Peptides against a protein of PDB entry 2FGR. Designs and how they scored, part 294

Target 1, 331 residues: chain A of PDB entry 2FGR
Amino acid sequence: SSVTLFGIVDTNVAYVNKDAAGDSRYGLGTSGASTSRLGLRGTEDLGGGLKAGFWLEGEIFGDDGNASGFNFKRRSTVSLSGNFGEVRLGRDLVPTSQKLTSYDLFSATGIGPFMGFRNWAAGQGADDNGIRANNLISYYTPNFGGFNAGFGYAFDEKQTIGTADSVGRYIGGYVAYDNGPLSASLGLAQQKTAVGGLATDRDEITLGASYNFGVAKLSGLLQQTKFKRDIGGDIKTNSYMLGASAPVGGVGEVKLQYALYDQKAIDSKAHQITLGYVHNLSKRTALYGNLAFLKNKDASTLGLQAKGVYAGGVQAGESQTGVQVGIRHAF

## One batch from the design tools (peptide; made by RFdiffusion4, then SolubleMPNN)

Design b2_p29_3_s2 (from b2_p29_3, 14 letters changed)
Fold by OpenDDE base, seed 4:
Order: structure tokens, then C-alpha cells, then sequence
Structure b2_p29_3_s2 (fold): chain B 331 residues (1-331), chain A 29 residues (1-29)
């Protein structure tokens, strides 16, 4: 049996020019380039190509020293793996988010990431952003000549909210092709939740692709999220992302990413443009800077996710500019 | 220059925006 302690401490100075009141916010934030984390993982060889594994991972908030406590809500799994692939039991990224967020050049964190994996409808479920699930069983195939897949099911355990039953039930999966410079994936998921105490299905379809040209990488996402309410109209969002990254001077990386969030229920769009730079001081330590611009149109109130500083919305139709400058250290 | 890099980034962002809008039109039908 092996046990590895691992983690990332990522802390930044962050600024956003507008909050919900139109005021600026600034301070020390977390997780601007990578989510800060502390984890334990290990494997045991059981023989015959079978391995047992565990993974326990929680988020670190370096700005306040985890004042709200520490937990393993990022991942808390036991697994079996072998030639058949991997089966995981426990809270984790759902298969769809695990695969499809990999196309986000901003690592699904900070002010630059694709924000499509979101609770668009004031869903009352704990994980209505479609990122993780409790009570999850997941299966991941091996890679067969580039082809791979993942599937997951989360038990609702008869959780109810209002008149909604089966809250927290997830079913989803992806198929992918990962070979050399090319990656492409299709993900489908449904999650049971509640909106206003009424049963709601969160349906998600996501397409992702990337290609590494050596000198630059292109990445894209197409997503539709639909909250189908038993009573009332559907809340639909189409999200699009296109990004490019390139190495700079052997130790740096520049990233540019654009996203469009077409919020159909309010007939309003938001445009996000983010420029990022990472400078590797070592294999484990990097400096980074992010500059993001979010333009809300019409009734859109989206805000950049400057974790630890301000992650709320803005006034309808207002634009927000965000900056993060920080240090990432991995161990 | 830094200005040239910013201009390039802006052009790329505009092109990406146009592409995203084109996709939105394709999926919005």
C-alpha cells in the first residue's frame, strides 16, 4: 500500500470593479490558477492486475486558513481498477464534468474559466451546477486506441425538497476520443432537483474538443443546460467557449479564452473574455495573472468568480472587470 | 510590443466571439 500526501496552495490578490451594488471589491483570494487543495491518495496492488485505491481531497482556503472547516467534498472515493478500467464509489466529480471541464484552459477555477457548469435556475439541490455528486458510483473505461468513456449514477436516497422527490439523483456519462494532439468528447447528464419546491430535471449536453498544434493549443466547448420544471417554462442556457493557449519562452504560458452564455429564459447574453499568463518558477511553483472582462447584456447579472473576494452577480446589463495576480505552489 | 500583443488578443477575442455567435445560431435553430 502506498499513501501520498499532495496539494496545491494557490492564493492571489484579486480585484473586481463592480459588485451587486456597483462597488469595487478587492483583497486576497484563492484558487486563481488551480483550485487550492489538500489530499491523500493511495493504491494497493491486489494482484492479477487488480488495484484498490482511495482518494480524499478537500479545498484549501488560504486567505482565512479554512475558517469554515475542512472536508473532503472535492473527492472522497474508494476504487477498484484493472484492465476493465476503474470503478469509484463516493463523492467525486461526475463523469461529465470530469471530462468536459478538461477543455477549459483556465482549469475550471478563477475568473477566467468556462462558467457553463452552473446552477442557472436557482435549483435547490446542493450540486445543481452539475460538477459533483454525493452517493456517486462511477465507471471509467480504459483508453482503447483513443476511445474512452465514463458513466455515473448518484443515488437520491429519497431526498425531497418541497414536493420534489428524487433530489440529487444523477445519471450521466461521456464518450471521448483522446489520441495524440486531438481530444473530443460528448457528455450527457440528467440531475433531479427542485426549483421553488417543485420537481425539476437538469438536463445537460456538452461537446468539447481540443487540438494541440505544438506551438499553440485550441480548445472549445458547446453546452446546453436545461432546467425542465414540472410547472413553468424551461430555463435554458446555451454556453459556448473557445480558447487558445501557447507556450512563451519555455517557462511561460499565455491563455486567451472567450465564452458566451445565452440565457434563454431571460433572453439575455453574457460575454466573457479572459487573458491569462502563467510563469513557471519551478516544476511546483508558478506566478500567474488573469484579466477577465464580463459583459452582461439586458437582464444578465453574471459575475466573475473571484473566490475569496467576490463571486456574486452584478446589476443587470452591467459589465465587470476582474484581475487576479497570485502564486500557485504544488506539493 | 505589449500593444501589439493586446491588439492580437483583441482580434482573437473578436474572432472567437464571431465563431461563438455562429455556433449559437446553428444550435438556436
Amino acid sequence: as target 1 above (331 residues)
Amino acid sequence: SLEDRIALAQRLAEELSALAEAFNKLFGK
Scores: peptide ipSAE 0.018, ipTM 0.523, DockQ to the pose 0.015
Fold by OpenDDE base, seed 2:
Structure b2_p29_3_s2 (fold): chain B 331 residues (1-331), chain A 29 residues (1-29)
Amino acid sequence: as target 1 above (331 residues)
Amino acid sequence: SLEDRIALAQRLAEELSALAEAFNKLFGK
């Protein structure tokens, strides 16, 4: 067997011009270009094309040295892989998020990412953002002429919140076509949760596509998230993203991404635009800067996710500007 | 100029918003 230690330390100076009180926040933040992490992984060749694997990964918070502790909540899997693909057991990205977040040019982190994978309804489940799940079994197919798929099921283990008795159950998957410059995917998921102590279904449908033109990459997402409640009506959000990235010289990358979040339950929209730049000092070290604008309309209270500085909402109808400048180092 | 770049970014954002809204009309039934 082999064991590899790996990680990323990404720390930034961040600023947002408004918090929930309308005040500015600034300081040292984390995970602006990539999520800071520490991990262990390894594989064992079992012969006949079969391999066993493990993956343990936790988030690093460089600003406070993981004051809240370290865990492997990013991923804690054991797997078997071979010509049939890969089966994983343990906490991980759910298949839908694993595939569909790949179209986010900001890598689902910092102030610039697509924020559609969110708890839109004050769901009381631990993972109501649809990103990860406990008690997860996942299967990923090989790539067959471009076609690939992933499926997952998470056990609820009779978790209860209020009158909800199946909290944490997940079922979902994606189908995709990945060939050369083209990627396209459809993801579907349902998660059982609770809102206000009542059983609620979180349904999600996501379409993603990207094309790499060499000189630039275009990427897009279309998502509907619906929290189906028995009382109070459904909480539905339609989220849209379009982004472009381009290499700058031999060492840089510029990114521009727009997202729209149409929050149907409050009849309110939020618009996000982010400009990012990454300068590679080496294969392992980069400098980066992000500039994001979030415009909330009407009753919308969304905030940019300046992790380690401020990740809360703003007052209804307020706009927020965020900046991150930082260093990313991979090892 | 920086102002021109900001203006271009704003225009692009507006165009992308219009496109997103068009898609929303298709799916927001």
Scores: peptide ipSAE 0.021, ipTM 0.492, DockQ to the pose 0.014
Fold by OpenDDE base, seed 5:
Structure b2_p29_3_s2 (fold): chain B 331 residues (1-331), chain A 29 residues (1-29)
Amino acid sequence: as target 1 above (331 residues)
Amino acid sequence: SLEDRIALAQRLAEELSALAEAFNKLFGK
């Protein structure tokens, strides 16, 4: 059996020109290029091609030294793997987010990521962004000639909010084709939650694809989230993303990504454009810079996620500009 | 159409939800 200690410390100077009051925010932020983390993982060969594994990972907040404590809420799994694939037990990325966020060129982190995996409806569940789940069982197939899939189920454990009695239940999965330069996936998920104390289903469908041309990579996402409330209208958001990345000078990478969030319940759109650059000083250390522009229309109040500085919304119809410059170190 | 595919996906999600309920009924007691 082996135990590996691993982590990332990613800290940046961040600026956004508008908060909810219309004021600028700036300071030291975290997780601009990659989420800062500390983890333990290991595997045991059980013979016959069977392996046991564990993975414990928590977020690190370098700006405040984890003032609110440390936990393993990023991942806390035990697994069995072999020729059949992998079964995981414990809190983790749900299969849909694990696969479909891989098409985000900003790795679902910082001010540049695709923000479609979101709680669009003031859902009262802890994970109503569709990213992770407690009490999760997941299964991932091997890759068969490019084809692969993942499935997950999370128990609600009779969690109640208001009149909702199945809060936290997740069921979902993806099918994918990953072969050479091509990746394509379809993900479907439903999560039980509550909105205003009433039972609500969070339905999600996501399509993703990418192609690596060697000189550049293109990536795209199409997503619909729908919060189906027992009482009241559905809260639907259609999210779209298109991105490109290219290596620069053998040590750098430039990224450009556009996203559109069509928020149907408020008949309002938001447009996000992000330019990013990563400069690798080594295999483990990088400098990075991100420049993001978020244009809200009409009643849209979306904000860029400058974690550690400002991650809230802005006034309706306001635009926000964000900058992050930082250091990422992996160990 | 894209709309038809979304509708199909929603139906699949509903079927999966029913399966989840059955699973909970079997293992959640």
Scores: peptide ipSAE 0.009, ipTM 0.309, DockQ to the pose 0.013
Fold by OpenDDE base, seed 1:
Structure b2_p29_3_s2 (fold): chain B 331 residues (1-331), chain A 29 residues (1-29)
Amino acid sequence: as target 1 above (331 residues)
Amino acid sequence: SLEDRIALAQRLAEELSALAEAFNKLFGK
């Protein structure tokens, strides 16, 4: 049996030109290029091609030293794997987010990521962003001829909010084709939650694709999220992303990503454009810079996620510019 | 029921697998 300690410390200086009051915010932020984390993992060969595994991972907040505590909310799984694939028990990324966020060139963190995996409806469940789930059982197939799939089910354990009695139940999965330069995936998920104390279904469909041309990579996402409410109509968001990345000088990477969030319930769109650069000082240490522009239209109030500095919204119809410059160190 | 939930999960898994296979057949040629 082996146990590996691993992690990332990613800390930045961040700036946003506008908060909810119209004021600028700046300071030391975290997780601009990769989510800062500390983890333990290990595997045991059980013979016959069967392996046991564990994975414990929590987020690190380098700006305040985890003042609110440390936990393993990123992942806390035990697993069995073999020729049949992998079964995981415990809190983890749900299969849909695990696969479909892989098309996000900004690694689902900082001011530049695809923000489609979001609680669009003030859902009262803790994981209404569709990213992770408690009480999760997941299965991942092997890759066979490029094809792979993942499936997950999370137990609600009769958790209630208001009149909702199945909060936290998740069912979902993806199918994917990963072959050479091409990756394509379809994800479907449903999560039970509550909005305003009433039972609500969070339905999600996501299409992702990427192609690596060697000199550049293109990536795209199409997502629909629906919070289906019995009263008040559905809260639907269509999210679109298109990104490109290219290696620079063998030690750098430039990224450009555009996203559109069409928030149907408020008839409002938000546009996000992010330019990022990563400079590898070593295999484990990088400098990075992100520049993001978020334009809200009409009633949209989305804000860039400058974690540790400002991650709130802005006034309706306002634009926000964000900058992050930081160090990422992996161990 | 729990059984219904398991059955639904299994059905979804089967459908997703079938879809994956269909895509594989489409793109693996």
Scores: peptide ipSAE 0.000, ipTM 0.256, DockQ to the pose 0.013; fails the geometry check

Design b2_p29_3_s3 (from b2_p29_3, 19 letters changed)
Fold by OpenDDE base, seed 2:
Structure b2_p29_3_s3 (fold): chain B 331 residues (1-331), chain A 29 residues (1-29)
Amino acid sequence: as target 1 above (331 residues)
Amino acid sequence: SLEERKRLAEELREKLAALGEEFNAKFGK
């Protein structure tokens, strides 16, 4: 058996020019380039090509030393793996988010990431952003000729909110082709939740693709999220992302990413553009800077996710500029 | 109308805020 301690500490100075009141926010933030984390993982060889595994991972908040405590809500799984692939039991990324967020050049972290994996409808479930689930069983195939897939089911355990039952139930999966410079994936998911105390289905479809040209990488996402409500109509968002990255001098990486969020329920769009740079001081330590611009149109109130500083919305139709400069250290 | 859309957006924001507050109250965040 083996046990490995691992982690990332990522802390930044962050600024956003507008909050919900129109005031600026600034201070020390967390997780600008990568999510800060502490984890334990290990495997046991059971013979015959079968392995048991565990993975325990929690988020670290360097700005306040985890004042609200530490948990393993990022991942807490036990698994069996072999030639058949991997079965996981426990809280984890749902298969759809695990695969489709990989096309986000900002690693689903900081002020620059694709924000499509979101609770668009004030869903009352704990994980209505479609990223993780409790009580999850997941299966991942091996890669065979480039093709791979993942599937998951999360038990609701009779969780109720208002008149809604089965809250927290998840079913979803993806199919993918990963071969050399090319990656492409299609993901489908449905989650049971509640909006306004009424049963609501969160349906999600996501298409992702990337190609690494060596000198540069292109990546894209197309997503539709729909909260199907019995009363008041569906809350639908179409999200689009296109990004490019390029290595710089063997020690750095520049990233540019655009996203569009078409919020159908309020007939309003938001545009996000982010420029990022990472400078590797070593294999484990990097400096980084992110500059993001978010333009809300009409009734849109989206805000950049400057974790630890400000992650709320802005006034309708207002634009927000965000900056992060920080240090990332991996161990 | 734009006003109606703004109202809807605000209602959603308020509901999200309420959920956040409830979470913070229950779990100490």
Scores: peptide ipSAE 0.022, ipTM 0.451, DockQ to the pose 0.019
Fold by OpenDDE base, seed 3:
Structure b2_p29_3_s3 (fold): chain B 331 residues (1-331), chain A 29 residues (1-29)
Amino acid sequence: as target 1 above (331 residues)
Amino acid sequence: SLEERKRLAEELREKLAALGEEFNAKFGK
């Protein structure tokens, strides 16, 4: 058996040129290259190829020392694994997000990530971004000649919001092919939530692919998120992403990523372009910089996610520029 | 062809590397 303490402290200086009032925001932020975290994990060999595992992980906020407290909301699972794959019980990334966010070259953090995994409809559920779920059972297959899959179900436990009585229920999964330089995945999910106190289904379909050419990597995502409401019509967003990365000088990496968010309910698009650079001082410590441009059109009010500084929206049709420069240290 | 793909990948790498160096000049040490 083993127990490992692990973590990342990632803190940056961040700037965005516009907030909701049109004013700039700047200060010390968190999680620009990787999400800051503290975790415990371990495994026990039970013999016969069977293993037990646990994983406890929470987010760290270096700018304020976790003033709002610490929890294990990133992951709190117990698992069994073997030749059959892995079964997990507990709060975790849902299978769809776990697999499909892997194609995001910005690792779903900082000001540059793909923002498709979002609460697009003012959903009242705690996890209406489609990233994690409480009360989750997940199963992940082994890799069979490239083929792999994951499935999950989260219990609603009769959670109610307004007239909605199944809030938090999740069902979803993915199928994937991972072999050599190629990765491709299809994910489907449905989550029960509420909007305006009324039952709403959050449906999500995501296609991802990447190819590593050795000297550079290309990655892409196609996603549709639909909040299906009984009254008021559906809130649908089509999100697209294309990114490239390459090593620089043997110890660096440059990343360029474009995303388009076509918000159908408001007939408005947002364009995101991000340039990122990571300089590895060691295997554990890196310097990084991110430069992001977000162009909102028409009624779009999206904002870059500069955690610890400003992660809110902007005025309709306004563009936002963001910068992060920071240090990431892993232990 | 495989060789053409390698060539294109290398060209892309070089372009990205140049961008990375420019970025490093502004935000790196």
Scores: peptide ipSAE 0.013, ipTM 0.367, DockQ to the pose 0.016
Fold by OpenDDE base, seed 4:
Structure b2_p29_3_s3 (fold): chain B 331 residues (1-331), chain A 29 residues (1-29)
Amino acid sequence: as target 1 above (331 residues)
Amino acid sequence: SLEERKRLAEELREKLAALGEEFNAKFGK
């Protein structure tokens, strides 16, 4: 068997020009280029092509030394893998988010990422952003000629909120084609939750694609998230993303990403544009900078996610500018 | 086409739903 200790420490100086009161926020933030993490993982060869694995991973908050504690909420899985693929048991990224966030050129963190995987409806479930689930069983196929898929089911364990039952139940999966420069995926998920103490289904459909032209990479996402409430209207958001990245001078990467969040329940749009640059000092250490603009229209109150500094909303119709400059170190 | 993708998505949703019900039947508490 093998056991590997691994991690990322990513810390930045961050600034946003507006909070909920219209004031600027600045300070030391975390996870601007990659989520800071500490993990243990290992595998055991069981023979016959079968392997057992474990993965324990938690988030690191370098700004305060994990003052709120450390846990393995990022991933806590045991797995079996072989020619059949991989089965995972435990808290993890749900298959849909695991695959579809891979098209986000900002690695689903910092002020630049696609923010479509969100709790759009004040859902009362712990994971109503559609990213992870407790009590999850996942299966991932091998890649066969480009084709691959993943499926997951999370048990609700009769969790209730208000009159809502089955809270936390997840069912979802994706199909994908990954071959050479091309990646394309379709993901579908449903999660049971509660809004206002009433049963609500969070339905999600996501299309993703990317193509690596060598000189540049293009990536895109199309997503619809719908919170279907038993009482009241649906809360629907259509999210769109288009991004491009290119290597610079062999040691750098520039990224530009645009996202549109069409929030149907409030008939309001938000536009996000982010420019990022990563400079690799080594294979393990990078400097990075992100510049993001978030333009809220009408009743939209979205805020950039400057983790450790400010991740709240802004006043309706206000725009927000964010900057992150930091160091990422992997070990 | 977009319509075909939507159709495929719906078919997949239905299959997943059926699978979920099967899991619930077998393993539901």
Scores: peptide ipSAE 0.000, ipTM 0.235, DockQ to the pose 0.013
Fold by OpenDDE base, seed 1:
Structure b2_p29_3_s3 (fold): chain B 331 residues (1-331), chain A 29 residues (1-29)
Amino acid sequence: as target 1 above (331 residues)
Amino acid sequence: SLEERKRLAEELREKLAALGEEFNAKFGK
């Protein structure tokens, strides 16, 4: 039996040239290369190939020292694992996001990540971005000659918003093929929520693939998110991502990623392009820089997620440029 | 047109906001 304390402190200086008023914002931000976190995890060998595990993980905000508190909202699971795979109980990444975000070369954080996993419709559920869920049971298969899968169900526990019942219910899963340099996955999920106090289903389909050529890696995502409403029609977004990364001189990594967000309900697109560089000072410490450009067209108001500085939207049809320069330290 | 799409977006926002307020007021817990 072992218990491990682990974490990441990632803090940066960030700048965006436009906020909702058209003014620049700058300051100290967090989680530009990796999400800052503090966690505890451990395993117990129960014999016969069976293991028990626990995982508790919360986000760290280095800019203010977690002034708003600390919690384990990133992950709070107990698990059993063995030859059958792994069963987890507790708040966690839902299986779809856990697998499909792995194709994001910017680790689902900072100003460069794929932003498709989002609440596109002002959903009133706490996790309407499709990333995590409360009251979650998850199962992950072993890898069978490359083939693997994950499934999850989250209980709604009769949560209501307005006239909507079953809020917070999640059902979803993925199938994948992971073999050597190749990874490919298909994920499907539905989450019950509310929009305007009315029952709404958040349906999500995501296809991901990557190939590691050794000298470079290519990665891609195709996603459709649909908030299905009984009144007012569906709110649909098609999101696309293509990225490449390459090692540099044995001590660094360069990343380039493009994403397109086609927001059907407002007939508006947003284009995101990000260049990132990570310089490893050691196995545990890195310097990094991100440069992102977000072009909104028509009625689109998306903003780059410079956590700790500015993560809001911009005026319709406006473009935003963002920069992050920071330090990541793992322990 | 761009103006039409902006109008549509604003109308959608207003509609969703109004609907949300109304239903939450009546049925929210």
Scores: peptide ipSAE 0.000, ipTM 0.312, DockQ to the pose 0.013

